# Designs tried in a protein design run: peptides against a protein of PDB entry 6B4J. Part 28

Target 1, 315 residues: chain A of PDB entry 6B4J
Amino acid sequence: DITMQWYQQLQDASMQCVLTFEGLTNSKDSQAKKIKMDLQKAATIPVSQISTIAGSKLKEIFDKIHSLLSGKPVQSGGRSVSVTLNPQGLDFVQYKLAEKFVKQGEEEVASHHEAAFPIAVVASGIWELHPRVGDLILAHLHKKCPYSVPFYPTFKEGMALEDYQRMLGYQVKDSKVEQQDNFLKRMSGMIRLYAAIIQLRWPYGNRQEIHPHGLNHGWRWLAQILNMEPLSDVTATLLFDFLEVCGNALMKQYQVQFWKMLILIKEDYFPRIEAITSSGQMGSFIRLKQFLEKCLQHKDIPVPKGFLTSSFWRS

## One batch from the design tools (peptide; aimed at target 1 L215 N216 R220 M261)

Design b1_p16_4 (made by RFdiffusion4)
Pose (drawn by RFdiffusion4):
Structure b1_p16_4 (pose): chain A 315 residues (1-315), chain P 16 residues (1-16)
Amino acid sequence: as target 1 above (315 residues)
Amino acid sequence: TTIDIEPPHDAVVHPP
């Protein structure tokens, strides 16, 4: 409940932000749409540019967002734009910027697991300079993936199925329901991004402040889900690509206590899945063992493939 | 076997 109460605090806090700019979106004038168009444009593209080429150019995207959020003018396609145009624009750009980070994790990181880090460092950096944006990231991240909270949505009695699948985060339309394959990845990429943000810190600016969403939330995540019964395919999958991304940082931080958590899922939580999962979905549970059978005996969890090296930063 | 939800102590994140 401590978590579910905190879960609601962010959610209804985001709905307050959905209303604070109410009128900027619900505007149909020509100029009214041009403003709504140029802001969302110049605020959600730099996030899409986040590449793995070099940290040298990765700073441009960070600065371009810091200037845009802090109110300074920002060069956009054509003429320069700024938030000073409208008082509602700041509380609007922070909304659309937050969704983009999770959205970049939704599409890109789900397919390309390595791009989780170059995106997370910019987000973990912007979270420091502007805490308000972070709560909005925790807002969108949590609803599109309640498994990141982590809380498994229970079935409310007397309700149709298509109503329930939407609560699980499946993308559904009038008649189309998102397949399970093209769904499981959209959740992987989200928590792979979440597992990266909590361990990375923006290097530049020399800040003595602390990580806004510390690695502590990585421990509670593993603990909060390993104490409850696992879902068939969702848990064994998400439990793997979270450890592959953040298992190295947790091993260093919580040295022995983290190992105890691993030799538990090996002999206490694995059986909790072998019976729950049918023979048609053991694919995820198998990768989870192949991951640990090594790590437990190697006494090491490989650094995540795609970690930003020193070469990436200088270069 | 259950696991304590709270971490044993605070975690510190360092820059690269």

Design b1_p16_4_s1 (made by RFdiffusion4, then SolubleMPNN; from b1_p16_4, 6 letters changed)
Fold by OpenDDE base, seed 4:
Structure b1_p16_4_s1 (fold): chain B 315 residues (1-315), chain A 16 residues (1-16)
Amino acid sequence: as target 1 above (315 residues)
Amino acid sequence: MKIDIEPPKEAVVEPL
């Protein structure tokens, strides 16, 4: 399976990255520990500062992240910090930055869906300039949310239940599995972030080049989801999240062919979702159904709330 | 369902 090979390749690359900077992360030297902490803060704090307030502020954050990744010194925590402070500094920063973008999907976007767009446009712009960060974003995303690949992890004989739950993306702490609502909320945030990344380009980039991971991957994601058996509650939830965030962009990009796909979802896929949906889970399916039927009826998919406009970039 | 994972021809430039 090509999709699973891609998944594994990204996971392997991520694991190799971790091994590459183990010297920095496992060092007992006080200076190395200080450098590690400074680099980690320099990579992650700017991402946490991303907001919907002003395009000018978003540009400042982008420029800071790009400067750091370019080997330039940046101010962080009152100190000058550079990836050149350690031979493993760049690999470490790329990994931690990518991890933080996905974490913002998991936490911030999960709680505030509109936050997907400013985070995603920065991530997209950084990915364009630093492809390795993009690969690491995918690796982190796929590991935390296998539905972003997409695939549904399967239980294997002899597997511990907790390990299977973790593979599905559940958090397991002190032998307690995460509640379903919290799980779906986190998965929703990550899918929404992904759906935003694939449609957004940094406006101050070249833009003549093809998006490094653009709407073509949105089509592929939908096709793969539809080619699989639905998973109870999960498929309906995440399909809604995806279509709400990037449906308008996909409609504009693929027009009639995308409308044909939406008709197939309604006619062929909805019955399959409904067949596996319990009465207690029907809310997720009904939300998806109502959204899609409204789109088909009106022959329009609304621009998602929080979508960045030209006025945002002039602010 | 079996849907081709390869996207159709793009109709427009990708949005910002």
Scores: peptide ipSAE 0.337, ipTM 0.786, DockQ to the pose 0.615
OpenDDE base, seeds 1, 2, 3, 5: peptide ipSAE 0.334, 0.333, 0.335, 0.329; ipTM 0.783, 0.781, 0.783, 0.784

Design b1_p16_4_s2 (made by RFdiffusion4, then SolubleMPNN; from b1_p16_4, 7 letters changed)
Fold by OpenDDE base, seed 3:
Structure b1_p16_4_s2 (fold): chain B 315 residues (1-315), chain A 16 residues (1-16)
Amino acid sequence: as target 1 above (315 residues)
Amino acid sequence: MKIPIEPPKEAVVEPL
């Protein structure tokens, strides 16, 4: 399976990255520990500062992240910080930055769907300039949300139930698995962030170049999901999240072919989802169904709430 | 159902 090979390659690259900065992360030296913490803060704080307030502030954040990744000193926590402070500093910062972007999907976007767009446009712009950060974003995303690949993890012989739950993307703490609503909320946030990344370009970059991970991956994701058996509640939830965020962009890109796909979802895939959906899970399916039927009826997919407008970039 | 995984070859329209 080509998709699973791609998944595994990204996971292997991510694991190798962790090994490359092991000296920095495992150091007991006081100075090395200080450098690690300064680099971690420099990588993650700017991402946490991303907001929907002003385009000018978003540009400042982008420039700071790019400067850090470019080996330039940046101000963080009242100190000058550079990846050159340690030979493993760049690898560590790239990994932590990518991890933080995915975490913002998992937390911020999960709670505030509109936050997907400012986070995604920064992530996309950084990915364009720093491809390794993009690969690490995918690796982190795929590990936390296998449905972003997409695939549905299977229980293997001899596997512990908790390990299987973690593979599915559930958080397990003190032998307690998270509630399904919290799980789906986190998965939704990550899928929404991904759906935003694949459509957005940093407006101050070289937009003549092909998007490093563009809408073609959105088509592939949909096609792969639709070629799989649906998973109860999960498929309906994430398919809605994906279509709500990037459906308009996919419609503009693929036009008639995308409409054919939506018709196929309604006619062939909805019955399959409905067949596996319990009465308690029907809400997710109904939401998807109503959204798609409305789109088909109006022959339009709305621009998602929170989509960045020209007025945002002038603020 | 079987949907081609490869996207159709259409003109690139990139939203901002």
Scores: peptide ipSAE 0.298, ipTM 0.774, DockQ to the pose 0.621
OpenDDE base, seeds 1, 2, 4, 5: peptide ipSAE 0.297, 0.298, 0.298, 0.296; ipTM 0.774, 0.773, 0.774, 0.775

Design b1_p16_5 (made by RFdiffusion4)
Pose (drawn by RFdiffusion4):
Structure b1_p16_5 (pose): chain A 315 residues (1-315), chain P 16 residues (1-16)
Amino acid sequence: as target 1 above (315 residues)
Amino acid sequence: SEEEFEELENFPLTPP
């Protein structure tokens, strides 16, 4: 409940932000759409540019967003634009910027697991300088993936199925329901991004402040889901690609206590899945063992493939 | 065991 109460605090807090700019979106004038068009454009593209080439150019995207959010003018396609044009624009850009980070994790990181880090560092950095943006990221991240909270949505009695699948985060339209394969990845990329944000820190600017969403939330996540019965395919998958990304940082921080948590799922939580999962979906539960059978005996959890090296920063 | 899970869930945390 402590979590479910905190879960609601962010959600209805985001709905307050959906209404604070109410009128900027619900506007049909020519100029009214041009403004709504140029802001969302110059605020959601720099996030899409976030690449793995170098941290040298990764700073440009960070500065371009810091200037845009802090109110300074920003060079866009054609003429320069700024938030000072409209008082509602700031509380609007922060909304659309937050969704893009999760969205970049939704599409890109789900397919390309390594791009989770170059995106997370910009987000873990912008979260410091502007905490309001972070709560909005925790807002969108949580609804599109309630498994990141983590809370498994229970079945409410007397309701149709298509109503329930939407609560699980499946993308559904009038007649189309998102397949399970093209769904499981959308969740993987989301928590792989979440597992990266909590362990990374923006290096530049020399800040003595603390990580806004510390690595502590990585411990509670593993603990909060390992105490409850696992879902068949969702848990064994998400439980793996979270440890692959953040298992190295947790091993260093909570040295022995983290290993205790691992020798538990080896002999106490693995059986909790072997019966729950049918023979047609053991694919995820198998990768989870192949991951631990090594890590437990190697006494090491490999650093996540795609970690930003020193070469990436200087270069 | 169930008790070891509860001890880990209630484990006091410190920031890095």

Design b1_p16_5_s1 (made by RFdiffusion4, then SolubleMPNN; from b1_p16_5, 5 letters changed)
Fold by OpenDDE base, seed 2:
Structure b1_p16_5_s1 (fold): chain B 315 residues (1-315), chain A 16 residues (1-16)
Amino acid sequence: as target 1 above (315 residues)
Amino acid sequence: SKEELEELLNFPLVEP
């Protein structure tokens, strides 16, 4: 399977990255520990500051992240911080930055869906300039949300139930599995962030270049989902999340092909979702149904709430 | 390519 090979390659690259900066991570030297903490803060704090408030502030955040990744000194916590402070500094920062972008999907976007767009446009712009960060974003995303690949992890003989639950994307703490609603909320946030990344370009970059991970990957994701048996509650939830965020962009890009896909979803795939939906899961099912029916009736998919307008970039 | 995308729509990616 080409998709599983791609998944594994990204995971291997991520693991190799961790091994590369292990010396920095495991150092007992006080100066190395200080550098590690400074680099971690410099990589993650700007991402946490991303908001829907002003385009000018978003540009400042982008420029700071790009400067850090370019080996330039940046101010963080009242200190001058640079990836050149340690030979493993760049690898560490790229990994932590990518991890933080995915965490913002898991946490911020999960709670505030409109936050997907400002986070995604920064992530897309950084990915364009720093491809390794993009690969690491995918690796982190795929590990936390296998449905973003997409694939359904299988239980292997001799596997602990908790390990299987973690592979499915559940958080397990003190032998207690995460509640289904919280799990779906986190998965939704990550899928929404991904759906935003594949359609957005940083407006101050070279937009004539090909998107490093564009809408063609959105089409691939949909095709792969439709070729899989639906998973109870998960498929209906994430398919809705994906289409709500990037359906308008896919419609504009693929036109008649997109509508054929949407008809296929309604007429062929939707009954398969219905067949596995329990009475307690009808909420996600009904939401997807209403969305599909409305889109097909109007022959339009609305621009998602929170989509960045020209007025945002002038603020 | 556009053709590859049409193929993905019409022909399920080889079942894993």
Scores: peptide ipSAE 0.030, ipTM 0.657, DockQ to the pose 0.126
OpenDDE base, seeds 1, 3, 4, 5: peptide ipSAE 0.026, 0.029, 0.028, 0.027; ipTM 0.673, 0.702, 0.668, 0.646

Design b1_p16_5_s2 (made by RFdiffusion4, then SolubleMPNN; from b1_p16_5, 5 letters changed)
Fold by OpenDDE base, seed 4:
Structure b1_p16_5_s2 (fold): chain B 315 residues (1-315), chain A 16 residues (1-16)
Amino acid sequence: as target 1 above (315 residues)
Amino acid sequence: SREELEELLNAPLTEP
């Protein structure tokens, strides 16, 4: 399967990256530990500072991340920090940066859906300039949210239940599995971030170039989801999240073809979701139903709340 | 391509 091969290739690349910087991460040397911590902060703090406040602030954050990845010194924690401080510094920073973007989907976007857009536009712009960061974003995203690939992990003979739960994207701590609501909230955040990334371009980049991971991947994701048996509560939740965030962009890009897809979802796929939905899971189902019905009735997908306007970039 | 997207849309809705 081509999708599974792509998934595995990205995971292998991520694992190789970890092996490349293991000398930095496992070093007992005090200077190496200091460099590691400084690089980790320099990679992650700017991402945590992303907000919907002003386009100018977002540009400052982008420029700082890009400078760091370009081997230029940046100020972090009152110190000058550069990836050149260690031979594994660049690989480490790329990995930690990508991890942090996905973590912001998992945490910040999960709690505040509108945060998807400023995070995604920075991630997209960095991906355009630093393709390896993009691959690592996908690797982290796919590992935490297999539904972003999409595929549904299967239980294999001899597998521990906890390992299977982790493969499904659940957090397992002290032999306690994460509650379903928290799981779905995290998955929703990551899917929303992904749906935002594939439609956004950094406005100060070369916009004539093809998006490194654009809306065609959104179409692929939908097609793949529709070709899979739905999962109880999960499919209805994530399909809604995806369409709410990128449905307007898909509509504008693919026009009549998008509406054919939406009709297919409503007429063919939606009954399959209904058939597996229990009375306790009707909330996600009803939300998707109402969204699809409203969109088909009005022949429009609304612009998502938090979408970055031209006025944001002038602020 | 647009053709590839149309092929994906017209693909059978069966789990591989």
Scores: peptide ipSAE 0.031, ipTM 0.677, DockQ to the pose 0.106
OpenDDE base, seeds 1, 2, 3, 5: peptide ipSAE 0.025, 0.027, 0.028, 0.027; ipTM 0.688, 0.700, 0.698, 0.705

Design b1_p16_5_s3 (made by RFdiffusion4, then SolubleMPNN; from b1_p16_5, 7 letters changed)
Fold by OpenDDE base, seed 3:
Structure b1_p16_5_s3 (fold): chain B 315 residues (1-315), chain A 16 residues (1-16)
Amino acid sequence: as target 1 above (315 residues)
Amino acid sequence: SDEELQELLNAPLQLP
């Protein structure tokens, strides 16, 4: 399976990256520990500062991240920090930055859906300039949310149930699996972030370049989902999340073909979702239904709430 | 066309 090969290649690259900076992460030296912490803060704090408040602030954050990745010194925690402080500094920062973007999907976007757009536009812009960060974003995203690939992890003979649950994206702590609502909330955040990344371009970059991971991957994702059996609650939730965030962009890009796909979703795929939906899961099902019906009735997919406007970039 | 849609669904866009 080509999709599984791609998944595995990204995971292998991510693992190799971890091995590359293992010397920095495992060092017992006080200076190395300090450098590690400074680099980690420099990589992650700017991402946590991303907000919907002002485009000017977003630009400052972007410039800071880009400067760090470019080997320039940046101010972090009142100190000058550079990836050149350690031979493994760049690999470490790229990994931690990518991890943090996905974590913002998992946490911030999960709680505040509108946060997807400012995070995604920075991630997209950084990915354009630093492809390795993009690959690492995918690796982290795929590991935490296999539905972003998409694929459904399978239980293997001899596998512990907890390990299987973790492969499915559940958090398992003290032999207690995460509640379904919390799981879906986190998955939703990551899918929404992904759906935002694939459609957004950093406005201050070279717009003549092809998006490094653009809307064609959105089409691929939909096609792959539709070729898979639906999962109870998961498919209805994530399909809605994806379409709410990038449906307008896909509509504009693929026009008639996108509408045909939307009809296919409503007429052929949605009944399959219904067939596996329990009474306790009707919320996600109804939400998807209402969304599809509204879009088809109006022959339009609304611009998602939180989409960055020209006024945002002038602030 | 419907054929184009089916082609897209059956042969999703190549991964990078």
Scores: peptide ipSAE 0.059, ipTM 0.744, DockQ to the pose 0.259
OpenDDE base, seeds 1, 2, 4, 5: peptide ipSAE 0.059, 0.027, 0.026, 0.034; ipTM 0.746, 0.687, 0.674, 0.712

Design b1_p16_5_s4 (made by RFdiffusion4, then SolubleMPNN; from b1_p16_5, 6 letters changed)
Fold by OpenDDE base, seed 4:
Structure b1_p16_5_s4 (fold): chain B 315 residues (1-315), chain A 16 residues (1-16)
Amino acid sequence: as target 1 above (315 residues)
Amino acid sequence: SKEELEELLNAPLQEP
């Protein structure tokens, strides 16, 4: 399976990255520990500062992240920090930056759906300039949300139940599995972030270049989902999240082909979701139903709430 | 049909 090979390749690259900077992460030296902490803060704090407030502030954050990845010194915590302070510094920063972008999907976007767009446009712009960060974003995303690939992890003989639950994307702490609502909330945030990344380009980059992971991957994702058996509550939730965020962009890009796909979702795939939906899970199902019916009736997919306008970039 | 679905779903990926 080509999809599973791609998944495994990204996971292997992520694991190799971790091995490359293990000297920095495992060092007992006080100076190495200080450098590690300074680099970790320099990589993650700018991402946490991303907001919908002003385009100028978003540009400052982007420029800071790009400068750090380019080997330039940046100010962090009142100190000058550079990836050149340690031979493993760049690999470590790329990994931690990618991890932080996915974490913002998992936490910030999960709680505030509109936050997907400013985070995604920075992630897309950084990915364009630093492809390795993009691969690491995918690796982190796929590991935390296998539905972003998409694939559904299967239980293997001899596997511990907790390990299977983690493979499905559940958090397991002290032998307690995460509640379903919290799980779906985190998965929703990550899917929404992904759906935003694939449609957004950094406005100050070279727009003539092909998007490093564009809307064609959104079409691929939909195609793969529709070719899979639906999962109870999960498929209805994430399909809605994806279409709400990137449906307008897909409609504009693929036009008649998009509408054929949407009809197929409503007529062929939606009954399969209904067949596996319990009475306690009708909320996600009804939300998807109402969205599809409204879009087909109006022959339009609304621009998602929080989409960045030209006025945002002038602020 | 499943084939028509696959063709529809793969069509945009085949356009360069």
Scores: peptide ipSAE 0.030, ipTM 0.692, DockQ to the pose 0.446
OpenDDE base, seeds 1, 2, 3, 5: peptide ipSAE 0.027, 0.028, 0.029, 0.029; ipTM 0.683, 0.683, 0.694, 0.689

Design b1_p16_6 (made by RFdiffusion4)
Pose (drawn by RFdiffusion4):
Structure b1_p16_6 (pose): chain A 315 residues (1-315), chain P 16 residues (1-16)
Amino acid sequence: as target 1 above (315 residues)
Amino acid sequence: SLLTEEEVEEELEEIE
């Protein structure tokens, strides 16, 4: 409940932000749409440019967002634009910027697991300079993936199925329901991004402040799910690609206590899945063992493939 | 911020 109460605090806090700019979106004038068009444009593209080439150019995207959020003018396609045009624009750009980070994790990181880090460092950096943006990220990240909270949505009695699948985060339309394969990845990429944000810190600017969403939320996440019964395919999958991304940082921080948590899922939580999962979905549960059978005996959890090296920063 | 050793041990006792 401490988590579910905190879960609601962010959600209804985001709905307050959905209404604070109410009128900027619900506007049909010509100039009214041009403004709504140029802001969302110049605020959600720099996030899409976030690449793995170098941290040298990864700073441009960070500065371009810091200037845009802090109110300074920003060069866009054609003429320069700024938030000072409209008082509602700031509380609007922070909304659309937050969704883009989760969205970039939704599409890109789900397919390309290594791009989770170059995106997370810009997000973990912008979270410091502007905490308001972070709560909005925790807002969108939580609804599109309630498994990141982590809370498994229970079945409310007397309700149709298509109503329930939407609560699980499946993308559904009038008649189409998102397959399970093309769904499981959209959750992986989301928590792989979440598992990266909590362990990375923006290097530049020399800040003595602390990480806004510390690595402590990584411990509670593993603990909060491992104390409840696992879902068949969702848990064994998400439990793997979270440890592959953040298992190295947790091993260093919570040295022995983290290993105890691992020799538990080896002999106490693995049986909790072998019966729950049918023979047609053991694919996830198998990768989870192949991941631990090594890590437990190697006494090490490999650094996540795609970690930003020193060469990436200088270069 | 980070968790103390006592909080971590309490969460391991819940898992066990």

Design b1_p16_6_s1 (made by RFdiffusion4, then SolubleMPNN; from b1_p16_6, 7 letters changed)
Fold by OpenDDE base, seed 1:
Structure b1_p16_6_s1 (fold): chain B 315 residues (1-315), chain A 16 residues (1-16)
Amino acid sequence: as target 1 above (315 residues)
Amino acid sequence: MLLSEEELNEMLEKIK
């Protein structure tokens, strides 16, 4: 399975990255600990500062992240911080930055769907300049949300239930599994972030270059989902999230072919979702139904709420 | 009838 091979390759690369900076992570030296914390803050704080307020602020954040990744000193916590402070500094920062982007999907986007767009455009722009960060974003995303690959993890003989639950993307704390609504909320945030990344380009970069992980991956994702058995509640939820965020972009890019796919979703795949949907899970099902019916009726998919406009970039 | 992944990919290639 080519999809699973791709998944595994990214996980292996992420694991190798962790091993590369293990010396920095595990160091008991006070100076090394200080450097680690400074680098971690320098990598993550700018991402946390991303907002929908002003394009100029977003540019400043982007420039700061890019400067850090380029080996230039940046101001963080009142100190000058550089990846050159430690031989493993760059690998560590790339990993933590990628992790933070995915966490923003998991947390911020989950709670505020419109936040997907400013986060995604920064992530896309950084990915264009720093491909390794992009691969690590995918690795983190895939691990936390296997449905972003997509695949459904399977229970293996001898596996602990908690480990299986974690593979499915659930948080398990003190032997208590996360509630389904919270789980779906986090998965939704990550899928929405991903759907935004694949369609957005940093406006101040070289637009002549090919998107490092563009809309063709959206097409691939949909194709793979349609060829999988639906999962109760999960498939209806995430399919809606994905289409709401990037459906308009896919429509514009693939035109007639996209509509053929949407018809297949409505006529062939949707009944399969219905067949596995219980009365208690009808909310996500009905939401997807209404979305599909509206889009097919109007022959249009609306621009998602929060999409960045030219006025945003002039602010 | 639901299209295979290969068929959907072929559709993609035709529009490139």
Scores: peptide ipSAE 0.090, ipTM 0.740, DockQ to the pose 0.115
OpenDDE base, seeds 2, 3, 4, 5: peptide ipSAE 0.041, 0.041, 0.076, 0.049; ipTM 0.748, 0.739, 0.748, 0.753

Design b1_p16_6_s2 (made by RFdiffusion4, then SolubleMPNN; from b1_p16_6, 7 letters changed)
Fold by OpenDDE base, seed 1:
Structure b1_p16_6_s2 (fold): chain B 315 residues (1-315), chain A 16 residues (1-16)
Amino acid sequence: as target 1 above (315 residues)
Amino acid sequence: MLLSEEELQELLEKIK
């Protein structure tokens, strides 16, 4: 399976990255610890500052992240910080930056869906300039949300239940698995972020270049989902999230083919979702149904709320 | 991973 090979390659690359900077992370040296913390803050704080307020602020954040990744000193916590402070600094920063982007999907986007777009456009722009960061974003995303690949982790003989739950994307703390609503909320945030990344380009880059992970991956994702058996509640939730965020872009890109896909979802796939949907899970199912029916009726997918306009970039 | 037009077509054919 090509999809699973791709998944594994990204996980392997991520693991190798962790091993590369293990010396920095495991160091008992006080100076190394200080450098690690400074680099971690320099990588993650700018991402946390991303907001929907002004395009100019978003540009400043982007420039700061890019400068850091380019080996230039940046100001963080009142100090000058550079990846050159440690031989493993660049690998560490790339990993932590990628991790933070995914965490923003998991947390910020999960709570505020509109936040997907400013986060995604920065992530996309950084990915264009720093492909390794993009691969690490995917690795983190896939690990936290296997449905973003998509695939469904399987229980293997001898596997601990908690490990299986974690593979499915659940958080398990103190032998307690998270509630289904919180799980779906986090998965939704990550899927929405992903759906935004694949359609957005940083407006101040070389837009003549091909998107490093563009809408073709959105098309692949849909095709793969439709070729899989639906999961109760999960499939209806995430399919809606994905289509709400990138459906308009897919419609514009694939036109007639997109509508064929949407009809296929409504006529062939939707009954399969219904068959596995319990009365207590009808909320996500109904939401997807209403969305599909509205889109098919109007022959249009609305531009998602929070989509960045030209006025945003002039602010 | 870059999806080729061929790969996209194959995926679509599997859905049909």
Scores: peptide ipSAE 0.032, ipTM 0.729, DockQ to the pose 0.471
OpenDDE base, seeds 2, 3, 4, 5: peptide ipSAE 0.029, 0.029, 0.030, 0.029; ipTM 0.704, 0.700, 0.713, 0.702

